# Peptides against a protein of PDB entry 4PN1, part 20

Target 1, 261 residues: chain A of PDB entry 4PN1
Amino acid sequence: KIEMNFLNKPIVPDTTKVISNFLTHYLITEPVEHVEIEAKLGTLIDLETQNRFEFPVMNETILNPEFNLRTRFESDMTASEHKYLNEFLNQAFRDSQKPGRLPFAYKHTKQVDLFYETEDNSRDKIRVSKNQSDNQVLACVKKRRVADLFLYCPNDAFDIRISISDELPVSMPSGNQQPSLTRLKDRVGYVHQEIKIDLTKTTQNDPVYDTTERHELEVEFGNIADLRDRAQKAKDGMEAPLFRRVQLFMDNVRILRREHS

## One batch from the design tools (peptide; made by RFdiffusion4, then SolubleMPNN)

Design b1_p10_1_s2 (from b1_p10_1 with A1M M7L)
Fold by OpenDDE base, seed 2:
Structure b1_p10_1_s2 (fold): chain B 261 residues (1-261), chain A 10 residues (1-10)
Amino acid sequence: as target 1 above (261 residues)
Amino acid sequence: MITWEELTAP
């Protein structure tokens, strides 16, 4: 007989626990009603050096939010890296279609995001998302960034930002309003076990600057209701379901951030 | 903002 450890009980990594607590806070303690929870791949940049942040650690490390490390997060990658990840995910998709596996779902979408200033000139803009092909409105929301949790990943190609956002559904802007910003999004989406993985090419036309293109990869919890239920159970003393879900999410993130061209 | 204490709570 083999036992897991001298207690013969599962042990939860600190990363899982900390992230679970982070999620529980914004799902239960200070609940965000229309919560979006996503991880983006990118790079922690040291504001002083303008290079990737350096810290004397040898593995994935959650940065303490209470400490200002004078960093910014660049949620971008090269076209080559993005292409590689796309090919990687395509292969993962194909492999998941085999007997005995849980299949990926796949969706390719092209949308335009129109940003509008609010009448009160609040910092939060209204985003209207439309399908590029038929101009159908997909969403109209006011998005507010609530919190971030940063993971420094010295052994991987990318660092991670986990973000809590509030995406409040709002009415369409007045027909007399012009967008302050327009973004074209080409998104390839993969879903596995209700975890969403999106590769997005974003094109933005700036009136002052040349057209910029960003390449982003994000991983999102696809079932917030279930996650909230798990978080509530965790708050009530049954943590295992939440830990398992967070572990799944993070394992997917870990796979992706290790892959690079 | 969530506190360090809450993040690291058992």
Scores: peptide ipSAE 0.339, ipTM 0.910, DockQ to the pose 0.916
Fold by OpenDDE base, seed 1:
Structure b1_p10_1_s2 (fold): chain B 261 residues (1-261), chain A 10 residues (1-10)
Amino acid sequence: as target 1 above (261 residues)
Amino acid sequence: MITWEELTAP
């Protein structure tokens, strides 16, 4: 008979535990009502060198949020990298349609995001999202970034930011209000086991800095109700369901951040 | 806001 270890019990990696605690806090302890939980691929940039941050570690590492490392996170990637990831995900989609696999769902959306200043001049802007083809309103929200965790990944092409956000549904801005910013979004979305993977090309017209294009990849928990239930169970002493869900999420993130041309 | 101690709690 073979046992897992000298306790004959599963152990949980620190990464899984820390992320699980992070999620539990904002799902249960200080619950965010309209929570969005996503990981973005990008690069931790050293503000002093303007190059990728260098930390003396040899593997995936959650950075301690209490330390100011004088970094910024750039969620952008090159068009070539983005295209490669798109092709990779397309292949993964095709492979998942085979018998014996759980299939991906696929959706391609084009939308326009209009940003409006709030009447109270709060820092948070109202975002109105419209379908680009028929101008139908898809959402009107005030998004607030609540918290971030950063993962430094020295062996991979990308670092990771996991973010907790509050997306509060709000009323449409007054008809006389002009948007302060307009963004075009071309989004290709993949869903597998209720984990959402989105590739987004964002075009922004800036009157001063010309048109800028950004390429982003994000991974999101697609079933918040289930995740909240798992987090509640974890708070009540049954952690395994939450750990399994976090592990699934992170494994998908790990696959993506390792891919490069 | 979550603390480092809470993040690393067993």
Scores: peptide ipSAE 0.316, ipTM 0.899, DockQ to the pose 0.930
Fold by OpenDDE base, seed 4:
Structure b1_p10_1_s2 (fold): chain B 261 residues (1-261), chain A 10 residues (1-10)
Amino acid sequence: as target 1 above (261 residues)
Amino acid sequence: MITWEELTAP
């Protein structure tokens, strides 16, 4: 007979617990109504050196949000890294179609995001997303960044930003209003166990600056209702379902951030 | 902003 530990009870890693608490706060304690929860792969940049920040730690660690570490997060990666991840995910997709596995869903979308200033002159812009092929409106939202949690990952190619956002559905801007910004997105999306993994190439034309292309990878909780239910159960004393879901999410993130060309 | 204490709460 074997036991889990000397108490013979499950124990949760600090990372899982902290992230779970973070999510619970914005799902239950101070609930965001139209919440989006995503992790982006990127790099914590030292503002002084403009290089990746170096922390005196040996493994994945959550940075304390109360401390200003004088960093910025860059969610952009190289085209080669992005291509590699695309190929990696394509292979993962193929492997998941085998008998006995839970299959990935795959979707390739090309959309245009149009950003509009709000009538209230709020900092938040209205984003209208349209399908490039038929100009069908996919979404019209006002997105507000609520909170971020940063993970420094010294052993991996990327650091992680977990973000809580509020995506408020809003009415379409007036037909006479011109967009302040237009962004083209080429998105390859993978879904596994209701966790979304998106590779996005974003092209932005700036009248002042040259056309910029960004390459991003994001991992998103695809079932917020389920996550909220799990968070509520955690508040009620049953934490295991939430911990399991967070662990699954983070394991997917960990797989991806370790991959490099 | 969520506090460190809240993040690390039991």
Scores: peptide ipSAE 0.311, ipTM 0.896, DockQ to the pose 0.886
Fold by OpenDDE base, seed 5:
Structure b1_p10_1_s2 (fold): chain B 261 residues (1-261), chain A 10 residues (1-10)
Amino acid sequence: as target 1 above (261 residues)
Amino acid sequence: MITWEELTAP
């Protein structure tokens, strides 16, 4: 008989614990009502060099938020990297349709995001999202970034930012108000075990700058109610369900960030 | 902002 270890019990990685605590804080302790929890692939950039930061670590590392590391996170990748990831996910999708597997769901959406200034001159803008095809309103929200947790991944193509956001539903802007910014989004979404993986191409017309296209990959918890329930159980002393969900989430992130063209 | 202590709490 083989045992897991000398205690014959599962061990929970520190990464799982830290992220679980992070999530529990914003789900339960100081709950965000309309919470979005996502991990974006990108690059931690050294503000001094404008290159990827080099931390003296050899593996996936959660950065301590108490330290100002003089970095910025760029949630972008090249078109070729994005294409590679799309092809990779397409293959994963196909493989998951085989007997004995849990299948991916797939959705391709094209939307336009219109940003409006708030009447209160708040820093946060109102975002109206519409389908490009039929101009149907998908959402009208005021999104606020609540917190970030950064993972430096020296062995992988990308670093990770886990973000907590509040997407507050708000009323539509007045008919006389013009958008300050318009973004076109082409999003390919994959869902596996209620974890959402989105590849997004964002086109933005800037009056000063040429049309820019961003390529983003994000991994999101697709069932916030379930996650909140798990977090509550964790707060009540039953941590295993939350740890399992966080582990699943992070394993998916780990798979994706290791892929490169 | 969540503190280091909160993040590393048992």
Scores: peptide ipSAE 0.340, ipTM 0.909, DockQ to the pose 0.824

Design b1_p10_1_s3 (from b1_p10_1, 4 letters changed)
Fold by OpenDDE base, seed 4:
Structure b1_p10_1_s3 (fold): chain B 261 residues (1-261), chain A 10 residues (1-10)
Amino acid sequence: as target 1 above (261 residues)
Amino acid sequence: MITWEQLRAP
């Protein structure tokens, strides 16, 4: 005889609603054709202090994009944090293989990303991704960052950037063109209920800064078609399917950002 | 850029 509340109806948190509206906008209202939607764990840095941004709130908070808070987002973590998350996800993978659970899929990929300038000198570079083992082309795209939504997470180790990108498939650069940048990526990927979780170690050789290594964790919607369908339904007045999917996505993000050694 | 009102809109 328990009811959810005095209306006996589900209540959707504002975070879910706002993110859902954000996604609906770029899926349906102003649709991005080759959309990629991901959340990255990182740190909002105050440009004035060069420390983590501080805001007088006690909860996960979506920052209003209309306000310039003079921040940058660093999508990086320490090697130790990255290692811990890898171990954590490995355990989660193992646990999910047990009877009665939905299993993770696991994939380890080593790839090289080659960046090329476009013929039109646009800001968007062409990225050619190749498998390191057999040099097979995995993708050739021109990626454009469309929009970002930032979440300040005062109680957790990481803040979150949710990004909408357009990954336009393009033809391979001419054979005589040299890459402007080369990145080696060691990626461990986990997929659960079509949510992709990637731990990536990126090595980049820079003429000025020498060799740098970055450690990133990203969470991505693995089924865009389904998400677009849900967003369309939401636009048509049936929001529940979209809310559920966003909630699932965010719960996974919340689990990950809380984990630290 | 998406507006504040759009983000808050039903």
Scores: peptide ipSAE 0.344, ipTM 0.905, DockQ to the pose 0.794
Fold by OpenDDE base, seed 2:
Structure b1_p10_1_s3 (fold): chain B 261 residues (1-261), chain A 10 residues (1-10)
Amino acid sequence: as target 1 above (261 residues)
Amino acid sequence: MITWEQLRAP
């Protein structure tokens, strides 16, 4: 008989614990009501060198948020990298349709995001999202970034930012208001076991600057209610369900950040 | 902001 260790019990990596604690905090301890939890692939840039951040570690490392490392996170990739990931996910989708597998769901959406200033001149803008084809309103929210957790991944093509956001539903702006900014989003979405993986091409027209295009990949928890339930259980002393869900999420992130053209 | 202590708490 082979045992997994001398206790014959599963061991939870620190990464899983730290992320679980991060999530529990904003799900239960200081709960965000309309929480969005996503991981974006990108690059930690050293503000001093303008190159990718370098730290004397040899594996995935959660950066301590109490330390100012003088970095910024760029949630962008090249068109080539984005295309590669799209092809990769398409193949994963196809493979998941085979007998004995849990299938991906797939959705392609094109939307326009209209940003409006708030009457109180608050820093947070109102975002109205509409379907490009029929102009149907998909959402009207005020999004607030609550917290970030950064993972430095020296062995992979991308670093990771895990973000907690509050997406507060709000009333539509007055009909006389003009958007301050418009963004076109072309998104292909994959869902597997309620984990959402989105590849997004964002086009922004700036009257002063040239049209900018961003290529982003994000991984999101698709079932917040379940996650909140798991987090509550963790607070109550049953951590395993939360750990399993976080592990699933992170494994998907790890797969994606290792892929590059 | 969540503290380091909170992040590494059991």
Scores: peptide ipSAE 0.387, ipTM 0.920, DockQ to the pose 0.809
Fold by OpenDDE base, seed 5:
Structure b1_p10_1_s3 (fold): chain B 261 residues (1-261), chain A 10 residues (1-10)
Amino acid sequence: as target 1 above (261 residues)
Amino acid sequence: MITWEQLRAP
């Protein structure tokens, strides 16, 4: 008989605990009403060198948010990296269709995001999302970034930003308002066990710069209600369900950030 | 912003 350890009990990594506490805070303690929780793959850039940040650690490390490390996070990757990840996920999708596995769901979406200035001159813009094929309005929201948690991943191709956002549904802008920005999104989405993995190609026309393309990969909790329930249970002393869900999420993130061309 | 203490809280 093999045991897990000398207590023969599962051990929860600190990463799981910290992230769980982070989520519990914005789900339960100071609840965000229309919360979006996602992890983006990208690069922590050292503002002094403009290169990838170098910190004296050898493992995945949650950065203490109280320390200003003079970094910025770039959620972009090269087209080749993005293509590689797409191919990787396509293979994972195919493999998951085999007997005995839980299958991925797949969706390809093309949308246009129109950004409008708010009457209150708030920094937050109204985003109207439309389907490119039929111009059907998919959403009209005011998105506010609430909090970020950064993971430095020295052994992997990408660092991670976990973000809490509030996507407040709002009324459509008046017909007299013109969008300040238009963004085209080509998104391929994979869902496995209610964890969403999106590869997005974003095209933006800048009047000053030529058309810029951004390539992003994000991992999102697909069932916020369930996550909130788990967080509430954790607050009430039953942490295991939340830990398991966070572990699943992070394992998927870890798989993806290790893959590179 | 969530504090270090809050992140480390049990």
Scores: peptide ipSAE 0.370, ipTM 0.913, DockQ to the pose 0.762
Fold by OpenDDE base, seed 1:
Structure b1_p10_1_s3 (fold): chain B 261 residues (1-261), chain A 10 residues (1-10)
Amino acid sequence: as target 1 above (261 residues)
Amino acid sequence: MITWEQLRAP
């Protein structure tokens, strides 16, 4: 008979525990009402060198948020990298349709985001999202970034930012108000076991700056109610369901961040 | 906001 270890029970990695605690805090302890939880692939940039940050570690590392490492996170990739990931996910989608697998769902959406200044000149803008085809309003929200957790991944193509946001539904801006910024989003979305993976091409038309294009990949928890339930159980001493869900989420992130052309 | 100590707490 073989046992897993001398306790004969699973051991949870620190990464899973830390992220679970992070989520539990903003789901249960200081609950965000309209919470969005996503991980973005990108690069931790050293502000001094403007190159990818180099830290003397050899594996995936959650950065201590209390330390200022003089870095910024760039949630962008090249068009080539984005295309490669799209092809990779398309193949994963096809493979998941085979008998014996849990299938991906697929959706292609094109939307326009209109950003409006608030009357109180708050830092948070109102975002009106519309479908590009019929101009129907999809959402009108004020998004607040609540917290970030950064993972330095020296062995992979990308670093990771996990973000907690509050998307507060708000009333539409007045009809005479002009948007300060317009952003076109071409999004290819994949969903597997209620984990959303989105590849987004964003075209930003800035009246001051030239049109810029970004290529982003984000991984999001698709079932917040379930996640909140798991987090509550964790607070009550039953951590395993939350750990399993976080592990699933992070494994998907790990697969994606390792891919490169 | 959550502290580092809270993040490490079991």
Scores: peptide ipSAE 0.353, ipTM 0.910, DockQ to the pose 0.864

Design b1_p10_1_s4 (from b1_p10_1, 4 letters changed)
Fold by OpenDDE base, seed 3:
Structure b1_p10_1_s4 (fold): chain B 261 residues (1-261), chain A 10 residues (1-10)
Amino acid sequence: as target 1 above (261 residues)
Amino acid sequence: MISWEELRAP
């Protein structure tokens, strides 16, 4: 007979607890109405050295948001890394279609994001998303970044930024208004157990610096209503459902950030 | 904004 530990009870990792508290705050305590919660793979850059941030730790570490570490987060990877992850996820998709597994859903989209200035002089731009093939409007939102939580991952190829955003649906800009910025997005999306994994190639034309391309991987909670319910239960003293959901999310993130060519 | 204390709370 094998037991989990000398108490024979599950132990919640600190990372799970801290992230759960982070999510609970912005789901329940100071609730964001149209919340988006995602993790992006990228690199914490030390502003002084312009190299990857270095800290004397040997594992995944949540950075204290109260301290300015003089870092920036670059949510980008090489084309090679991005391709590898795409192939990896494609294989995971195929494997999940086998009997006895929960299947991935898959979607490939090509999207145009048009950014507009707001009439109220808000710092937040209106984003109109359209399908490239038929120019149909997919969304019109004003996105506000609410909070970030950074994970330094010294043993992995990528660091992680978990972001809370408010995506407020808004009316379409006036027909005479021109976009201030246009981005093309080629997105491959995978969904497993309501966790969304997106690989995105973003192309942006710059009049001065020509065309730039970014390669991003993001992991998103696909069922916010369920997550909010779990967070509420946690506030009410039943934390296990939230911990399980956060653990699932983070395990997916951990799998992805460990994969490299 | 969430505090450090809240993040670390049991």
Scores: peptide ipSAE 0.323, ipTM 0.903, DockQ to the pose 0.942
Fold by OpenDDE base, seed 1:
Order: structure tokens, then sequence, then C-alpha cells
Structure b1_p10_1_s4 (fold): chain B 261 residues (1-261), chain A 10 residues (1-10)
């Protein structure tokens, strides 16, 4: 008989535990009502060098949020990288349709996001999202970034930002208000086991700056109710369900961040 | 906000 270790019990990686604690805090301890939880692929940039940050570690590392490392996170990639990831996910989608696998779901959406200033001049803008085809309103929200957790990944093409956001539904801006900013979003979405993977091309027309295009990949928890239930169980002493869900999420993130052209 | 100690808590 073989045992996995001298306790014959599974060991949870620190990364899983830390992220689980992070999620539990904003799901249960200080609960965000309309929570969105996503990981974005990008690059930690050293503000001094303007190059990718170099930390003396050799593996995936959650950065201590209490330390100012003089970095910024760029949630962007090249068009080539984005295209490669799209092709990679398309192949993964096809492979998942085979017998014996759990299939991906696929959706392609094109929307326009209109940003409006609030009457109180708060930093948080109202975002109205509409379908590009029929101009139907999809959502009207005020999004607040609640917390971030950064993972430095020296062995991979990308670093990771995990973000907790509050997407508060709000009433539509008055008809007399003009949007301060308009963004076009072309989004290709993949869903596997309620984990959402979105490739988004964002076009922004700036009157001062030339039109800019961003290429983003985000991974999101698609079932917040289930996640909250798991987090509650974890708070009550049963951590395994949450750990398993976080591990699944992070494994998907790890697959994606390792891919490069 | 969550503290570092809480992040590291078992």
Amino acid sequence: as target 1 above (261 residues)
Amino acid sequence: MISWEELRAP
C-alpha cells in the first residue's frame, strides 16, 4: 500500500490557501453584495525600469499586499499573444467536445460600454453596456474595485492579478448626460465547469490620443453562489470544497499564463 | 480590508 505522505492526508499548497482566505474574506467576512471575482493575465512592471519586474524568486509567488514594490500591473498583451491564446482556446474547445469530456460552452459578444460621470463626482463611473447590433441595454452598473492580489510568475509568460469587484446595479443616467468615454468590446467567451475565460479586444477612441486597442484575457468564477457556499463551509471548518474550487480556477489560470507564441 | 495575517491564517 502506498500513502501520499506520513499523515496520509492531502496537503494544500500555500497559494491555494492564501487565495481561499482572500476570497473568504470578501465573500463571508466583509461580504461584497454584487461580487465579481476575476484573474487577469498581464505583466507586473517595475516603475523604475519600465520592464517586467524581477523578484528573486523561482516560482509562482503571491506578493504581499502590505509591501510597496513600486510596480504597476498592465492587464494587456500583444495582438499576437492574444491571437495565439484564442487559437489555443479554440483547440481546447474542440477537444472538450469529444466523448468522455466535459464540454466548453462558447459565446461571441460585441458590446459598447458607455461611461458616465456620477452627479456626486465620485471616482466610480456608471457603466452602461449595450449590444452593438441592436443597442439593447445589457447592464447599467457602478463598478468598484475592492481588492487585488498579485501573483508574480517568473517562469511563465504572464503575471496575474486577482481582483474583487463590486458591480452595483444602478439606474440609467439621465437622458441629458453625455458619456465621458465610450469603449467597444469584442469578447470571445469560453466556459468550462462554470469557470469563465474571456478574450477581449477593447477599442477606445480618445479625442486627444489616437485610437488604442487593448487585448485582455480574464478568468472569472462563473458561479458566485456556489463559491459563497463553499467559502461559508470553509469558515465553518470544512475547507476542502473551497480549496478544490480554487485549485481548479488556478489550474486554468496556470495553463493560460504558460502559453506563448 | 483583509490583513496579511488573515491571508496567511490556516
Scores: peptide ipSAE 0.310, ipTM 0.902, DockQ to the pose 0.922
Fold by OpenDDE base, seed 5:
Structure b1_p10_1_s4 (fold): chain B 261 residues (1-261), chain A 10 residues (1-10)
Amino acid sequence: as target 1 above (261 residues)
Amino acid sequence: MISWEELRAP
């Protein structure tokens, strides 16, 4: 007979605990009403060298947010990396359709995001998202970044930013307002066990720079209500459900960040 | 913002 350890009980990794606490804070303690929780793959860049930062650690590590690390996070990747991840996820999708597996759901969306200045001169812009095919309004929101948690992953192709955002639904801008910015988004979305994995190609016409294309991969909690319930239970002393969900989320992130062309 | 202490709380 094999036991897990000398206590024969599961051990929760520190990473799971820290992230769980992070989520609990913004779900329960200081609750964000229209919360979006996502992890983006990217690169922690040293502001001095403009290269990927090299922290003196050998494992995935959550960076202490109280320290100014003189870094920035770039959520972009190369087209080839993005293509590789797309192919990887397509294969994962196919494999999940086999008997005995939980299947992925797949959705391909093309949308245009129109950004408008707010009347109150707020730094936050109103984003109107429309379906490219029929111009149907998908959403009209004011998105605010609430908090970030950074994971440095020295052994992997990408570092991770976990972000808490507030997507406040707002009224449509007046008909006389012109968008200050327009972005085209081509998104392929995979959902497995209510974890959303999105590959997004974003095209932006910059008046100064040529059309820029960004390639992003994000992993998002697809069921916020369930997550909030789990967080509440954790606050009440039952942590296991939250830990399990965070572990699932992070395992998916870990799989993806290890994949590279 | 969540504190470092809260992040590390048991």
Scores: peptide ipSAE 0.324, ipTM 0.907, DockQ to the pose 0.913
Fold by OpenDDE base, seed 4:
Order: structure tokens, then sequence, then C-alpha cells
Structure b1_p10_1_s4 (fold): chain B 261 residues (1-261), chain A 10 residues (1-10)
């Protein structure tokens, strides 16, 4: 007979607990109605040095949001890193199609995002997303960043930002209104067990700066209703389902942030 | 905003 530990009960790592609490807060306690929950791979940059932030820890560490560490998060990677991750995920996709595995779903999307100023002069812009090929409207939303949680990952190529956003559906801007910004997005999306993994190349034309291309990797909870249900159960004293889901999410993130060319 | 204490709550 083998037991998990001397209590013979599951134990949950602090990372899982903290993230679970974070999610529960914005799912249940102060619920965001149209919530998007995603992790982005990137780099915590020390504002003073302009280099990657250095913290005297040896493993994945959630940064206390109440402490100003004078950092910024850059959700960008090199084209080479992005290409490597794309190849890695393609292989993972292929492997998942084998018997006995749960398969990935794959989707390649090219879209244009048009940003409009709001009539009320709100900080939040309206984003209209259209399919590049046929100009079909995919979404029209006002996105508000609600909260961030940062993970410093000293052993990996990337640090992590977990973000809570509110994507409020809104009416289309007036036909006479011109977009303030246009972005082209080339997105390769993978879905496994309702966790979305997106590799996105974003091209933006800036009138002041030359055309810039960004390379991003995002991991998103694909089933918010299920997650909210799990969070509610956690609030009611049954935490295990939420912990399991968060653990799955974080394991996927951990796999990805370790990969490098 | 979620508090530090709430984040660390058991």
Amino acid sequence: as target 1 above (261 residues)
Amino acid sequence: MISWEELRAP
C-alpha cells in the first residue's frame, strides 16, 4: 500500500492555491461578468536596468502584487523563439492524434483588429475584430484589464503574467468613425482539454514608428463556465476540482516556458 | 483589488 503522505491526503502547492484564490476572487467574490483569463509568456524587466528582473529565488515565484518591484512585463519573444514554439506545438499536436491520447484541435486564423475611441472618452477602446479573408465581424468588445498576477520563473526562458480581463460586448462604432489603430493578427491556435494555446504574430503600423511585429504566446482557460463552477465549489468548501483545473493550466504553461531553441 | 491576505488564504 502506498499513501500520498503521512496524512494520506492530497496536498496543494502554494502556487496552485494562490492562483486558485486569485481566480476565485474575480470569478465569484468580485465577479467579472465577461471574464477572460489568460497567461502570457514574456519577460519581467527591471525598469532601472532594462534587463530581466533578478530576484533571489531559485524557482517559480508568484510576486506579491502589493509590492512595487519597479518592473514592466514585456509579452514579446523573438521570432526564433516563436518559431520554435510553433514547431514544438505542431509536434505535440501530431502526437496527440495517436490512439490513447486526447487530441488537440488546431485552428489558423488571420484577423484584423480595429481599435476605436469610445464616445465617452473612456480609457478603454472598442476593438472590432474581423476575419481578414471575408471581413466577417468576429467580435466587437471593450476590453478592460482587471488584474494581473506575475510569476517570476528564474529557471525558464520566460516569466508569466496571468491576467483577468473583462471583455464587454458593445455595439459597433459609428460608420463614420475611423480606427485609431489597426493590427493584423496571424494566430495559430491549439486547444487541448479546453485550454487554449495561441501563437500570435501581430503586425502594427505606427505612423511614428516603423511597422513592428510582435510575437506572443498566450494560454487561456477555454471553458469559463466550468471554471466558474469549480470556483464556486471552492468557495463552498470543495476546492479539489478548482485545484485540479489550475494545476492542469499551470502545467501547460510550465511546459511552454521551458522550451527554447 | 484582491488583497495579499486573500491571495494567501488557506
Scores: peptide ipSAE 0.293, ipTM 0.892, DockQ to the pose 0.961

